Peptides against a protein of PDB entry 6FBK. Designs and how they scored, part 26

Target 1, 90 residues: chain A of PDB entry 6FBK
Amino acid sequence: EDTGVRVELAEEDHGRKSTIALRLWVEDPKKLKGKPKDNGAIEFTFDLEKETPDEVAQEMIESGFFHESDVKIVAKSIRDRVALIQWRRE

## One batch from the design tools (peptide; made by RFdiffusion4, then SolubleMPNN)

Design b2_p15_5_s2 (from b2_p15_5, 7 letters changed)
Fold by OpenDDE base, seed 3:
Structure b2_p15_5_s2 (fold): chain B 90 residues (1-90), chain A 15 residues (1-15)
Amino acid sequence: as target 1 above (90 residues)
Amino acid sequence: MPVSEDLERAKKKLE
C-alpha cells in the first residue's frame, strides 16, 4: 500500500552482511517534525538480525522525527522494504 | 528485545 513514506536502499546489497544502509523520505512534509526542508531524507543503518522496524520507528518518534500517530506507518514502510530485501536474498 | 542503534548518532537528516 501507499503509506506516503518511502524507504530505499542507500547502498548496493550484495547479501553478505546483516547491516544495510537505508534512506527514508516522506511525501507529505506535514508528517515530519523539526521544520523539514523540501526533499529531506533520513539516512540510517538497519541491522537485519538485531533490529525490528517497530522499534526503529519508535526510536524515530522519540527522537522527534515523526508524530506519535505515525509510528505504525513508519514501521510498516521500513518493514516492507526490509522484507523485500530479505526476499531478494533468498 | 531487539537493540536499535543510537538514532542521534546513526540517523542523518539529508537536505
Scores: peptide ipSAE 0.055, ipTM 0.681, DockQ to the pose 0.151
Fold by OpenDDE base, seed 5:
Structure b2_p15_5_s2 (fold): chain B 90 residues (1-90), chain A 15 residues (1-15)
Amino acid sequence: as target 1 above (90 residues)
Amino acid sequence: MPVSEDLERAKKKLE
């Protein structure tokens, strides 16, 4: 599914640690709140053992990155990338 | 979870 939100590793994953650096950007800049720069991306850490995509997405909205209506899209995009990362670690 | 302050920092970077 094309969510319009892209999430990728911000670092090479060696499968060593539970915390990973991710980079998130949206294809439609209207989905970002504030005054984002062109081609801006959000870089953040994600703990594979302790965090959930839904809670992280909610926190991002509460922090003012996204509109509330996009929380599930953001969460799904994070989840999909995290799942892929975990799949490759297996 | 990414700490709120970290997220705010990231947002500021995007602005």
Scores: peptide ipSAE 0.057, ipTM 0.698, DockQ to the pose 0.331; fails the geometry check
Fold by OpenDDE base, seed 4:
Order: structure tokens, then C-alpha cells, then sequence
Structure b2_p15_5_s2 (fold): chain B 90 residues (1-90), chain A 15 residues (1-15)
């Protein structure tokens, strides 16, 4: 699914730790709240063992990054990247 | 979950 939200690793993944750095950006700047710059991205840590994409996305909404209606899109984008990272670690 | 501090840092970078 093309969500318009991209999530990538913000660091090299050596498979050593449960915490990873991710970078998230959206194609449509209208999906961002606040005052984003061109090519702006959100960098955040994600614990592969303790956190869930849905709860992380919800916290981003509460922090004012996105509209409430986009929480599931954000969560899905994080989930898909996390799943791929987990797959590559195996 | 990422703490509010981490998200605030990310928001500053975006702005």
C-alpha cells in the first residue's frame, strides 16, 4: 500500500540492539502539522521488543505531528518498515 | 515508546 508516508533506517542496523533509529517523512506536506521545512523528516527511536507501531503513532498524534485521521497510516508505515527490519535480521 | 523529549527534538528538526 502506498501510504504517502516513508520510513527508513536512520542508522546502520547491525542487529545488535533492540532499539533502532528511524526516519519518517511524508510526501504531502499538508499531512504534517506545525511548520515543516522542505524535505523535513522526523527522526525517532523504536524499541523492537517493547514498542508497537500503533502506540508510537498515537504518541506522534498527541505531540502534534499529524492529524488524528492519519494515525493508522503512520502506524502502518512504521509497522511495514519494522517488519522488514526484523526479516533482515533473521 | 519514544519519550516526549525525543519527539520534541524531532519536531524541532522538522521545523
Amino acid sequence: as target 1 above (90 residues)
Amino acid sequence: MPVSEDLERAKKKLE
Scores: peptide ipSAE 0.057, ipTM 0.693, DockQ to the pose 0.334
Fold by OpenDDE base, seed 1:
Structure b2_p15_5_s2 (fold): chain B 90 residues (1-90), chain A 15 residues (1-15)
Amino acid sequence: as target 1 above (90 residues)
Amino acid sequence: MPVSEDLERAKKKLE
């Protein structure tokens, strides 16, 4: 599904660490609060063992990155990428 | 939960 939110690896994944670096960006700048610079990409770490896409998305909302109404879209985008990463590791 | 430092650093990059 094309959510308008893209998530990719910000580093090469060697499958050794539970923590990975991710990069998230939104196609529509209106989905971001403020005036994003540097392409509006959000770089963050994600712990595959301790964190969930929904909780991470919620924290991003609380931090002011997105509108509350877009939390599920953000969570889905993170979830989809994380799933692919996990599948590659198996 | 993601590290607050990571999110704060990322937000500063956006602004």
Scores: peptide ipSAE 0.059, ipTM 0.697, DockQ to the pose 0.378

Design b2_p15_5_s3 (from b2_p15_5, 7 letters changed)
Fold by OpenDDE base, seed 4:
Structure b2_p15_5_s3 (fold): chain B 90 residues (1-90), chain A 15 residues (1-15)
Amino acid sequence: as target 1 above (90 residues)
Amino acid sequence: MSVSRDLEEAKRKLE
């Protein structure tokens, strides 16, 4: 599924930490709320042991980064990237 | 989570 949301590692993953730095950007600028700095990419930390994509996405909505209607798309994009990262760590 | 949409802040966060 092409969500139009890209999520990638913002740092090299050595598999040592439970937290990872991620970068998220949206291909369609209309999906972003407010006025993003730079290219509009959002960089954030994600705790692989404590956080969930749904809760993180919801927090981003509440912070005003996205429209509420896009929360599931954002969550899915994070989930898919996190799953891939965890797979590579095994 | 920690979130930044500021380039300079993001860079500092990753250092």
Scores: peptide ipSAE 0.067, ipTM 0.608, DockQ to the pose 0.222
Fold by OpenDDE base, seed 3:
Order: sequence, then C-alpha cells, then structure tokens
Structure b2_p15_5_s3 (fold): chain B 90 residues (1-90), chain A 15 residues (1-15)
Amino acid sequence: as target 1 above (90 residues)
Amino acid sequence: MSVSRDLEEAKRKLE
C-alpha cells in the first residue's frame, strides 16, 4: 500500500543489533505539522525488541511532527518497513 | 548533503 509515507534504513543492517536506524519522510508536505526548514525527513532509532510502530508513531504525533489523524498511516509505514527488515534477517 | 531532523534530539529540545 502506498501510504505517502516512506521509511527506510539509515544504515546497513547486518542483523546483529536489536536497534536499527531509520529515516522517515512524507511525499505530501501538508501531512507535516509546523514549518520544517529541511527536507522534512526524520531520523530515529527503533528497538526491534522493545518498541512498537504504534508507540513510536504516537510519540511523533505528541512531538508535533504529524496531525493526530495520521497516526495510523505513520504507524503502518513504520510497521511495513520493520516487517521487511525482520523478514530479510530470517 | 541530506538535511534531516533527529527525532530524539527534537524530543530532547521539546522537553
């Protein structure tokens, strides 16, 4: 599904760590809150064992990066990328 | 050079 939100690895994954560096950006700038002066990409770490896409997405909402109505889209985009990474590790 | 925002840094500055 094309959510309009892109999530990719910000580092090479050797499958050795439980934490990974990710980069997230939106295709539609209207989905971003505030007035970003950069490309709007967000870099963040994700702990595959301790964190969930929903919790991370909610934190991004609370931080003011996205509208509350987009939390599920953000969470799904993170989830899809995380699932792919986990699949490749197997 | 790609300019991006670090979520952890953003959270820290917001607190």
Scores: peptide ipSAE 0.047, ipTM 0.632, DockQ to the pose 0.216
Fold by OpenDDE base, seed 1:
Structure b2_p15_5_s3 (fold): chain B 90 residues (1-90), chain A 15 residues (1-15)
Amino acid sequence: as target 1 above (90 residues)
Amino acid sequence: MSVSRDLEEAKRKLE
């Protein structure tokens, strides 16, 4: 599914740490709140052992990065990338 | 999580 939200690794993943660096951006700038810098990309850490895509997405909403109505597509985009990363680690 | 839209700040947080 094309959610319009892209998530990628912001660093090379050697599979050694539970924490990974991710970069998230949206194709439609209207989905971002405020005046995003750096082409609107959001860089963040994700702990594979402690965090979930839903909780991280909700935290981004609470931080004012996205509208509440977009929490599920943000969560899905994170989930899909995280699942792929975990698959590659196995 | 640690999140930033600033590349320099993001780099700092990831180090």
Scores: peptide ipSAE 0.067, ipTM 0.611, DockQ to the pose 0.252
Fold by OpenDDE base, seed 2:
Structure b2_p15_5_s3 (fold): chain B 90 residues (1-90), chain A 15 residues (1-15)
Amino acid sequence: as target 1 above (90 residues)
Amino acid sequence: MSVSRDLEEAKRKLE
């Protein structure tokens, strides 16, 4: 599914730590709240052992990065990327 | 999580 939200590694993953750096951007600028600067990408850390995509997405909404209606789309995009990263680590 | 929309700040956090 094309969520319109892209999530990628912001660093090379050697599979050695639980915390990874991710970069997130949206194809539709309307999905971003606030004042996006530069390319509008958001860089964030994600702890594979402690955090969940839903909780991280919700935190981003609460922080004002996205509209509440997009929380599930953001969460799904993070989840899909995280799953891929975990798959490559196995 | 730690989030940054500023590329310069983001780069700093990744180092």
Scores: peptide ipSAE 0.066, ipTM 0.611, DockQ to the pose 0.208

Design b2_p15_6_s1 (from b2_p15_6 with M2V F3Y E14K)
Fold by OpenDDE base, seed 3:
Structure b2_p15_6_s1 (fold): chain B 90 residues (1-90), chain A 15 residues (1-15)
Amino acid sequence: as target 1 above (90 residues)
Amino acid sequence: PVYKLDVKTGKVTKL
């Protein structure tokens, strides 16, 4: 499913660290129910062992990046990228 | 613009 939200590695992953640097941005705003304040990108570190996509998405909502109604779609975009990264590490 | 978000603290920095 195309969430309209892109999440990419902000650094090369050698599969050695439990944390990864990610960059997230809206590629297709029509997929979101709310309207982001701007068309910027968000860089953040994701701990593969301690953090969850839902928690990170919630923090983004609280920070004002997205409307509360879009928490699940944002979480999904992060989850899908994280899963792909973990699969490639195997 | 690019923002740096510290998920643990909620700190947002505009880069």
Scores: peptide ipSAE 0.806, ipTM 0.963, DockQ to the pose 0.957
Fold by OpenDDE base, seed 2:
Structure b2_p15_6_s1 (fold): chain B 90 residues (1-90), chain A 15 residues (1-15)
Amino acid sequence: as target 1 above (90 residues)
Amino acid sequence: PVYKLDVKTGKVTKL
């Protein structure tokens, strides 16, 4: 499913750390209800053991990056990328 | 622009 939100590794993943650096940005704003104003990207560290995509998405909303109605689609984009990274580690 | 978000603290830094 195309969420319109891209999430990629911001660093090479050697499969050693429980944390990963990610970069997130809007690729297709039509998929979102809100309208981001500056076409920026967000870099953040994601703890594979302690954090959840939903909580990270919630923080992004609270930080003003996305509209609250888009929390689930943002969370999904993070979840999907994290899953791929974990699968590649195996 | 690129923003650095500290998810735990909510701190945002514009890079």
Scores: peptide ipSAE 0.806, ipTM 0.963, DockQ to the pose 0.957
Fold by OpenDDE base, seed 5:
Structure b2_p15_6_s1 (fold): chain B 90 residues (1-90), chain A 15 residues (1-15)
Amino acid sequence: as target 1 above (90 residues)
Amino acid sequence: PVYKLDVKTGKVTKL
């Protein structure tokens, strides 16, 4: 499913660390219910073992990057990318 | 712009 939110590795993943650097940005704002305050990219470290996409998305909302109504779509975007990364590591 | 978000602290840094 195309969430309109892109999430990519901000670093090369060698499968060594439990943390990965990700970059997230809105590619298709029409997919979101709210309007992001800024049309930029968010770089963040994601702990594959301790963090969840939902928690990260919640923090992004609290930080003012997205409208609260879009927390799930943002979380899904992160989840989908993380899943792909995890699968590639196997 | 690119922002760095510290998920744990909520700290946002504009790069």
Scores: peptide ipSAE 0.805, ipTM 0.963, DockQ to the pose 0.970
Fold by OpenDDE base, seed 1:
Structure b2_p15_6_s1 (fold): chain B 90 residues (1-90), chain A 15 residues (1-15)
Amino acid sequence: as target 1 above (90 residues)
Amino acid sequence: PVYKLDVKTGKVTKL
């Protein structure tokens, strides 16, 4: 499913660290229920062992980046990218 | 703009 939210590595991944730097932004705002607060990008570190896409998405909502009705679509975007990164590491 | 979010603390920094 195309969420309209892009998530990419913000650094080269050599598969050595348990954390990865990610960058997230809205590519197709029509896929979101709410309007993004800003037309920018969010850079964040994701701990592959300790964090979950849902918790990160919740934090983004609480920080005011997205409307609360879009928490699941944001979480899915992060989950899909993290899964892809994990697949490439193995 | 690009924002840096510390997921653990909720701190947002505008880069």
Scores: peptide ipSAE 0.805, ipTM 0.963, DockQ to the pose 0.965

Design b2_p15_6_s2 (from b2_p15_6, 6 letters changed)
Fold by OpenDDE base, seed 1:
Structure b2_p15_6_s2 (fold): chain B 90 residues (1-90), chain A 15 residues (1-15)
Amino acid sequence: as target 1 above (90 residues)
Amino acid sequence: KVYRLNVKTGEVTEL
C-alpha cells in the first residue's frame, strides 16, 4: 500500500548493526488526514531489536511532525521499509 | 529541510 510517506535508508546498510539510519518524508500529503508541519525530512536511528514502527510514529506525533490521526499510516510506512530492509539482510 | 529526531529522548535538531 502506498501510504504517501517515503522511508529510505539514510546510510548504506551492510547488515552488520542492529540499528539503521532512516529518513522519512511526505511524498503525497493527500494520503494523510492532517497536514505535516512542513515538507522536511526526518532522520532517525531505528533499533531493529528494541523499537517498533508504532512507537517511533508515536514519538513523531509527540514531536509535532504529524497529526495524531495519522500515527497509523506513519507507522505503516516505517514498518514496510523496515520489513524490506530485514528481508534484504536474509 | 532535514530534522534529526532522537526517538529515545524526543530531541529534535534541525540540520
Scores: peptide ipSAE 0.811, ipTM 0.965, DockQ to the pose 0.956
Fold by OpenDDE base, seed 4:
Structure b2_p15_6_s2 (fold): chain B 90 residues (1-90), chain A 15 residues (1-15)
Amino acid sequence: as target 1 above (90 residues)
Amino acid sequence: KVYRLNVKTGEVTEL
């Protein structure tokens, strides 16, 4: 599903550590209910073992990057990318 | 713009 939110690796993944560097940004704002903070990108480290997409999305909402009504779509975007990365590691 | 978010602390820095 196209969430309108892009999530990509911010660094090469060698599959050796439990953390990955990600970059997230809005590609299609029409897919969101609210307006994002701006048209910038968010770089963050995601711990594959300790963090969940929902928790990270919630933090992004609290930081003011997205409207609260878009927490699930943001979480899904992260989840989809994380799943892809995990599959590539196997 | 690019922001760095510390998911654990909520700290945001503009790069």
Scores: peptide ipSAE 0.812, ipTM 0.965, DockQ to the pose 0.961
Fold by OpenDDE base, seed 2:
Structure b2_p15_6_s2 (fold): chain B 90 residues (1-90), chain A 15 residues (1-15)
Amino acid sequence: as target 1 above (90 residues)
Amino acid sequence: KVYRLNVKTGEVTEL
């Protein structure tokens, strides 16, 4: 599903670390219910073992990047990318 | 613009 939110690796993944650097940004604002903080990108480290897409998304909302109504779509975007990365590592 | 978010602490830094 196209969430309108892009999530990409911010660094090359060699499959050696349990953490990955990601970059997230809005590609299609109309897919979101609320307006994002701005058109900037968010870089963050995601711990594949300790963190969840939902928790990260919630933190982004708390930080003011997205409206609370978009927490699920943001989480899904992260989840989909993380899953893809995990699949590629196998 | 690019922001760096520390998910654990909530710290945000504008790059």
Scores: peptide ipSAE 0.811, ipTM 0.965, DockQ to the pose 0.960
Fold by OpenDDE base, seed 3:
Parts: structure tokens; C-alpha cells; sequence
Structure b2_p15_6_s2 (fold): chain B 90 residues (1-90), chain A 15 residues (1-15)
């Protein structure tokens, strides 16, 4: 599903670390209920074993990057990318 | 613009 939010690896993944560098940005703002407060990209480290997409999305909301009504769509965007990365590691 | 977010601390840095 196209969430309008894009998440990509910010580094090459050799499948050796439990953490990965990700970059997230809004590609289609019309898919969001709220208005993004900025059009910039967000770079962050994601721990595959300790963190969850929902918690990361919540932090992005608290940091003011997205409207609270879009927490689930942001979380889904992260989840989808993380799942793909994990599948490629198998 | 690119921002670096530390999810654990909430720290935001503009790159």
C-alpha cells in the first residue's frame, strides 16, 4: 500500500548489524490527514530487536514532524520497509 | 533539508 511516506536505507545493509540507518520523507502529502510541518527528510537509526515502528512514529509526532492523526500511516511506512529489509536478510 | 532524530532521546539535529 502506498502511504505517501517513503522510507529507505541510508546505508548499505550487509545483514550483520541489529541496527540500520533509515531516511524517511513525505512523497505524497495528499495521503496524510494532517499537514507535514516540514518537507525535509528524517534520518534515524532503527534497532531491529529493541524498537518498534509504532514507537518511532510516536516519537516523530512528539518531535513535531507529523500530525497526531497520521501516527499510524507513519508507523506503517516504517514497518513495511523494516519488514522488507528483514525478508532480504533471510 | 535533512534532520537527524535520536528516537531514544528525542534530540533533533538539522544537517
Amino acid sequence: as target 1 above (90 residues)
Amino acid sequence: KVYRLNVKTGEVTEL
Scores: peptide ipSAE 0.812, ipTM 0.965, DockQ to the pose 0.941

Design b2_p15_6_s3 (from b2_p15_6, 4 letters changed)
Fold by OpenDDE base, seed 2:
Formats: C-alpha cells, structure tokens, sequence
Structure b2_p15_6_s3 (fold): chain B 90 residues (1-90), chain A 15 residues (1-15)
C-alpha cells in the first residue's frame, strides 16, 4: 500500500546489527490528513528487537513531525520497511 | 533539511 511516506535505509544493512538506521520523509502529502512540519526527512535508529513501528510513530508525533491523525500511516510505513529488511535478512 | 530523532529520548537534532 502506498502510504505516501517513504522509509529507506540510511546505511547499508549487513544483517549484523539489531539496530538499523532509517530515513523517513513524506513523498505524497496528500496521503496524510495533517501537514508535515516541512519537507524534511527524519533520520532515526530503529531497534529491531526492542522498538515497534507504532511507538516510533508516536514519538514522531510527539516531536511535532506529524499530526496525531496520521500516526497509523507513519507506523505502517515504518512497519513495511522493517518487514522488508527482516525478510531480506532471512 | 534532515532531522535526527532519538526515539528513546525524543531529542531532535537538525543536521
């Protein structure tokens, strides 16, 4: 599903670490109910063992990057990328 | 712009 939010690896994944560097940005603002702060990207580390897409998305909302109404869209975007990364690792 | 977010602490750094 096209969430309008892009999530990509910010580093090469060698499948060695439980943490991965990700970069997230809005590709299609029309997919979001709220307007993002700016047209910037968010770089963050995601712990595959300890963190969840929902929690990370919530933190992004609390940090002011997205409107609360878009938490699920953001979370899904992260989840999809994480799932893909895990799939490629196995 | 690129922002670095520390999800655990909520700290945001503009790169």
Amino acid sequence: as target 1 above (90 residues)
Amino acid sequence: PVYRLDVKTGKVTKL
Scores: peptide ipSAE 0.792, ipTM 0.960, DockQ to the pose 0.959
Fold by OpenDDE base, seed 1:
Structure b2_p15_6_s3 (fold): chain B 90 residues (1-90), chain A 15 residues (1-15)
Amino acid sequence: as target 1 above (90 residues)
Amino acid sequence: PVYRLDVKTGKVTKL
C-alpha cells in the first residue's frame, strides 16, 4: 500500500546499532485526511528494540505534524520502512 | 524545512 508518506534512512545503516536515523515526509498529501503544517521533513531516531511505529506516529501528532485522523497512515509508513530495514539486516 | 523530533521527549528542533 502506498501511504503517500515517505520514510527513508537519514544515514547509512550498517546493521550495528539498535537505533536508526530516519527522515519522514509527505510525498502525496491526497493520501492524508488532514494536511501537514508545512512541506517539511521530520528527522528522528527510532529505537528498534524499544519503540513502535504507532507510538512514534502518535508523538508526531502530538507535536502538531499531522492530523490525529492520520495516525495509522503515518504509523504504517514507519512500520513498512522499519520492516524493510530489519529484513535487510537479516 | 527539516525538523528534528526527539520522540522520547517530544522536543522539536527546526534545522
Scores: peptide ipSAE 0.808, ipTM 0.963, DockQ to the pose 0.957
Fold by OpenDDE base, seed 5:
Formats: sequence, C-alpha cells, structure tokens
Structure b2_p15_6_s3 (fold): chain B 90 residues (1-90), chain A 15 residues (1-15)
Amino acid sequence: as target 1 above (90 residues)
Amino acid sequence: PVYRLDVKTGKVTKL
C-alpha cells in the first residue's frame, strides 16, 4: 500500500546498533486527511528493539505534525520501513 | 524544513 508518506534512513545502516535515524515526510498529501503546516520532514531516532511504529506515530500526532485520523497511515509507513531495514539486517 | 523530534520527550527542534 502506498501511504503517501515516505520514510528513509537518515544515516547508513551497518546493522550494528538497535537505534537508527529515520526521516519522514509527506510525498503525496492526498493520501492524508490532514496536511503538515509546511510539509517539512521529520527526523527522529527509532529504537528497533524498544519502540513501536504506533507509538512513534502517536507522538508525531501529539506534536502536531499530523491529524489524529492519520496516525495509522503514519504508523504503517514507519512500520514498512522498519520491516525492510530489519529484513536487510538478516 | 527539517524538524528533529525526540519521541521520548516530545521535543521538536527545527534544524
């Protein structure tokens, strides 16, 4: 599913640490109900072992980056990228 | 713009 939200590594992943830097931004605003104020990118550290995409997405909502109704879309976008990263680490 | 979000604290910093 194309969420319209892009999540990419903000650093090269050598598979050494459980925390990774990610960058998230809206590529297709039509996919989300709410639109970011300035469509800026969000950079954040994600702990592959302790954090969940849902919790991170929820925090982004609370921080005012997205509308509450888009939390699942954002979470899925993060989840998909995290899954890919973990897949590549195997 | 790029914003740094500290998920744990909720702190947002504009880079």
Scores: peptide ipSAE 0.761, ipTM 0.955, DockQ to the pose 0.937
Fold by OpenDDE base, seed 3:
Parts: sequence; structure tokens; C-alpha cells
Structure b2_p15_6_s3 (fold): chain B 90 residues (1-90), chain A 15 residues (1-15)
Amino acid sequence: as target 1 above (90 residues)
Amino acid sequence: PVYRLDVKTGKVTKL
């Protein structure tokens, strides 16, 4: 599913750390109502063992990056990337 | 632009 939100690794993953650096940005502005005013990217660390996409997405909404109605889309985008990263580590 | 977000604290830094 194309959510219009891109999430990529901000570093090379050697499969050794439980934390990873991710970068998120809106690829297709028409798919989301909310986004940074200057359409900037968000770089953040994600703990594969302790954090969840939903909690991270909610924090981004509270930080003012996205509208509340887009929380599930943001969470899904993060979840999809995290799942792929974990899959590649196997 | 890129913004660094500390998810735990909500702190945002513009890079």
C-alpha cells in the first residue's frame, strides 16, 4: 500500500543494534492532510525492542508534524519499514 | 530540511 509517506534507513543496518536511525517524509502530499510546513523530513531513532509504530506516530502528531487524522497512516508507514528491516535481519 | 525528533521527549531540532 502506498501511504504517501516514505520511511527509510538513515544509516546502514548491520543487524547488530536494537536501535535504528530512520528518516520519514511525505512522498505524495495529496495522500496526507498533515505534514511539516516546509515538507521537511523527520529523522528519529527507533528501538526495535521497546518502541511501537503507533506510539512513535502519536508523538509526531503531538509534535505538530501531522494532523491527528493521519496518525494511522504514519504508524503504518513506520511499521512497514520496521517489518522489512526485521525480515532482512533473519 | 531535516528535523531530528527525540520520540521519548518530543524534542525537535532543525538540522
Scores: peptide ipSAE 0.686, ipTM 0.943, DockQ to the pose 0.930

Design b2_p15_6_s4 (from b2_p15_6, 7 letters changed)
Fold by OpenDDE base, seed 2:
Structure b2_p15_6_s4 (fold): chain B 90 residues (1-90), chain A 15 residues (1-15)
Amino acid sequence: as target 1 above (90 residues)
Amino acid sequence: PVYRLNPKTGEVTKL
C-alpha cells in the first residue's frame, strides 16, 4: 500500500548488523491527514531486535515531524520497509 | 534539509 511516505536504507545493508540506517520522507503529502511542517527527510537508526515501527513513529510525532493522526501510516511505512529488508536478508 | 533522529532519546540533529 502506498502510504505516501518513503523509507529507504541510508546505508548499504550487508546483513551483518542488527541495526540499520533508514531515511524517511514524505513523497505524497496528500496521503497524510496532517501537513508536515518541513519537507525534509529524517535519518534514524533502527534496531531490528529492540525497536518497533510504532514506537519510532510515535517518537517522530513527539519530535514534531508529523501530526498525531498520521502515526499509523508512518509506522506502516517503516514496518513495510523493515519487513522488506528482513526478507532480503533471509 | 535532513534531520537525524534518535527515537530512543528524542534527540534531533539537523544535518
Scores: peptide ipSAE 0.718, ipTM 0.950, DockQ to the pose 0.927
Fold by OpenDDE base, seed 1:
Structure b2_p15_6_s4 (fold): chain B 90 residues (1-90), chain A 15 residues (1-15)
Amino acid sequence: as target 1 above (90 residues)
Amino acid sequence: PVYRLNPKTGEVTKL
């Protein structure tokens, strides 16, 4: 599913660390129910062992980047990228 | 703009 939210590695992943640097931004705002506050990008580290896409998405909502109604679509975008990264590590 | 978010602490920094 195209969530309209892009999530990419902010740096090369050598599969050595339990954390990865990610960058997230809205590519297609029509996919969101709410309007994101800025047309910018969010960089963050994601701990593959301790964090979950839902928790990170919730924090983004609390920080005001997205509307609460879009928490699941944001979480999915993170989950999909994380899953892909995990698959590539195997 | 690019923001840096620490999901653990909630800290946000504008880069």
Scores: peptide ipSAE 0.714, ipTM 0.948, DockQ to the pose 0.949
Fold by OpenDDE base, seed 5:
Structure b2_p15_6_s4 (fold): chain B 90 residues (1-90), chain A 15 residues (1-15)
Amino acid sequence: as target 1 above (90 residues)
Amino acid sequence: PVYRLNPKTGEVTKL
C-alpha cells in the first residue's frame, strides 16, 4: 500500500550494524488525514533489534510532526522500509 | 528543512 510517506536509508547499509539511519518525508499529503507540521524530512536512527515502527511513529506524533490520526500510516511506512532492508540483508 | 529526531529522548534538532 502506498502510504504517501517515503522512508529511505540516509546511509548505505552494509548489513553490519543493528542501527541504521533513515529519512522520512511526506510525498503525498493527500494520503494523510491530518496536515503535517512541516513539509520537511525527518532523519532518525532506528535500531532494527530494539525499536518498533509504532513507537517511533508515536514519538513523531508527540514531537508534533504528524497528526495523531496518522500514527498508523506513519508506522506502516517505517515498517515497510525496515522489512525491505531486513529482507535485503538475508 | 531536515530535522533529526531521537525517538528515545524526543529531542529534535533542525539540521
Scores: peptide ipSAE 0.716, ipTM 0.949, DockQ to the pose 0.933
Fold by OpenDDE base, seed 3:
Structure b2_p15_6_s4 (fold): chain B 90 residues (1-90), chain A 15 residues (1-15)
Amino acid sequence: as target 1 above (90 residues)
Amino acid sequence: PVYRLNPKTGEVTKL
């Protein structure tokens, strides 16, 4: 599913670390219920062992990047990218 | 703009 939110690796993944650097931004705002205050990009590290897409998405909402009604779609975008990265490591 | 977010602490830095 195209969430309208894009998530990409911000660094090359050699499959050695439990943490990865990601960059997230809105590609299609029509897919979101709320209107992001800023149309910038968010860079963050994601710990594959300790963090969850939902918790990270929730923090983004609390930080004011997205409307609370879009927490699930943001979480899904992160989850899908993380899953893909993990699959490529196998 | 690009922001750096630490999901654990909530710290945000504008790059």
Scores: peptide ipSAE 0.715, ipTM 0.949, DockQ to the pose 0.929

Design b2_p15_7_s1 (from b2_p15_7, 7 letters changed)
Fold by OpenDDE base, seed 1:
Structure b2_p15_7_s1 (fold): chain B 90 residues (1-90), chain A 15 residues (1-15)
Amino acid sequence: as target 1 above (90 residues)
Amino acid sequence: ARPPRVFNVSKEVPE
């Protein structure tokens, strides 16, 4: 599923650290129930061992970046990228 | 309670 939300590495991943820098932004706002407060990219650190996409997505909601009804689509976007990164590390 | 997560917002999105 194309969530309309894109997540990319904000730095080169050498596969050494459990923490990675990610950048998240909306490519297709029509796929979201609510419009995000900003059209920019959100940069954040994600711990591959300790954190979950759902929890980080929820924190984005609490910070006001997205509508509460879009938590799952945001989480999926993060999850899909994280999975891809982990697959590449193998 | 955990401190708030740090989110840095850029002005532009990557190409």
Scores: peptide ipSAE 0.648, ipTM 0.883, DockQ to the pose 0.833
Fold by OpenDDE base, seed 5:
Structure b2_p15_7_s1 (fold): chain B 90 residues (1-90), chain A 15 residues (1-15)
Amino acid sequence: as target 1 above (90 residues)
Amino acid sequence: ARPPRVFNVSKEVPE
């Protein structure tokens, strides 16, 4: 499903690190319930072994990037990209 | 408690 939130690798993935750099931004704000605080790309690291999309999404909300009502859609966006990255590592 | 996550915001989005 198209969440309206895009997540991409911020670096080339050689499949050797458990930590990856991601970049997240809103492509279709209409799919969000709230209004993002800005229209920029958010870059962050994600530990494939220790962190979860839901917790990272929650941290984004706590940082004020998204409305609390959008935590699940943000988490899904991260999860979908992470899954894709992991599939490509196979 | 772990330290706050670092989020770097760019004013530009990738193509």
Scores: peptide ipSAE 0.650, ipTM 0.884, DockQ to the pose 0.861
Fold by OpenDDE base, seed 4:
Order: C-alpha cells, then sequence, then structure tokens
Structure b2_p15_7_s1 (fold): chain B 90 residues (1-90), chain A 15 residues (1-15)
C-alpha cells in the first residue's frame, strides 16, 4: 500500500552496520489525515537491532513532524523501507 | 528517560 510517505537510504548500505541513515518525506499529503508542519525531508539514523518503526514514528509525532493520527502511516513507511533493506542484506 | 532523537530537516526533497 502506498502510504504517501517515502523513506529512502540517506547513505549507501554496505550491510556492515546495524545503524542506517534514512531520509523520510511526504510524497502525497492526501494520504495523511493531518498536515505535516514541514515539507522537507527528515534525516535520521535507525538501529536495525534496537529500534522499531513504531517507536521512531512516535518520536516524530512527539517532535511535531506529523499529526498523532498518522503515526501508523509513518511507522508503516519506515517499516516497509527497513524490510526492503533487511531483505537486500540477506 | 532516553535522550530525544535527533532529526535533521532538509528543505531539499529527493525527486
Amino acid sequence: as target 1 above (90 residues)
Amino acid sequence: ARPPRVFNVSKEVPE
């Protein structure tokens, strides 16, 4: 499902680190219930071993990037990308 | 409490 939120690697992944750099931005705002305060790309690191998409998404909401009602959409976006990255590593 | 996550916002969005 297209969440309207895009997540990409912010750096090349060599599969050696548990931490990856990600970039997240809204591609289709109509998919979100709320209105993001920023239209830019959010860059952050994600620990594949210690962190979960839901936790990171919640932190983004708490930081004011997204409306609380969109936490699951954001989490799914991160999850989908993380899954792809992990699958590519295998 | 854990430290707040660092988020860097770029005005440039990938095409």
Scores: peptide ipSAE 0.650, ipTM 0.884, DockQ to the pose 0.813
Fold by OpenDDE base, seed 3:
Structure b2_p15_7_s1 (fold): chain B 90 residues (1-90), chain A 15 residues (1-15)
Amino acid sequence: as target 1 above (90 residues)
Amino acid sequence: ARPPRVFNVSKEVPE
């Protein structure tokens, strides 16, 4: 499902670290209920063993990047990319 | 207390 939010690796993944660098941005704002305050790409690290997409998405909302009603769609975008990265490591 | 997550914002988005 197209969430309208894109997440990509910000670095090459060699499959050696539990921590990865990600970049997240909105491609289709119509998919979101709220209006994002920033149109830029958000860069952050994600620990594959210690962190969850839902908690990171919540932290983005608390930081003011997204409306609280969009937490699930943001979390899904992160989850889908993280899952893909994990599948590629197998 | 958990420290705030670091988010770096770039105005230019990747293609």
Scores: peptide ipSAE 0.651, ipTM 0.883, DockQ to the pose 0.827

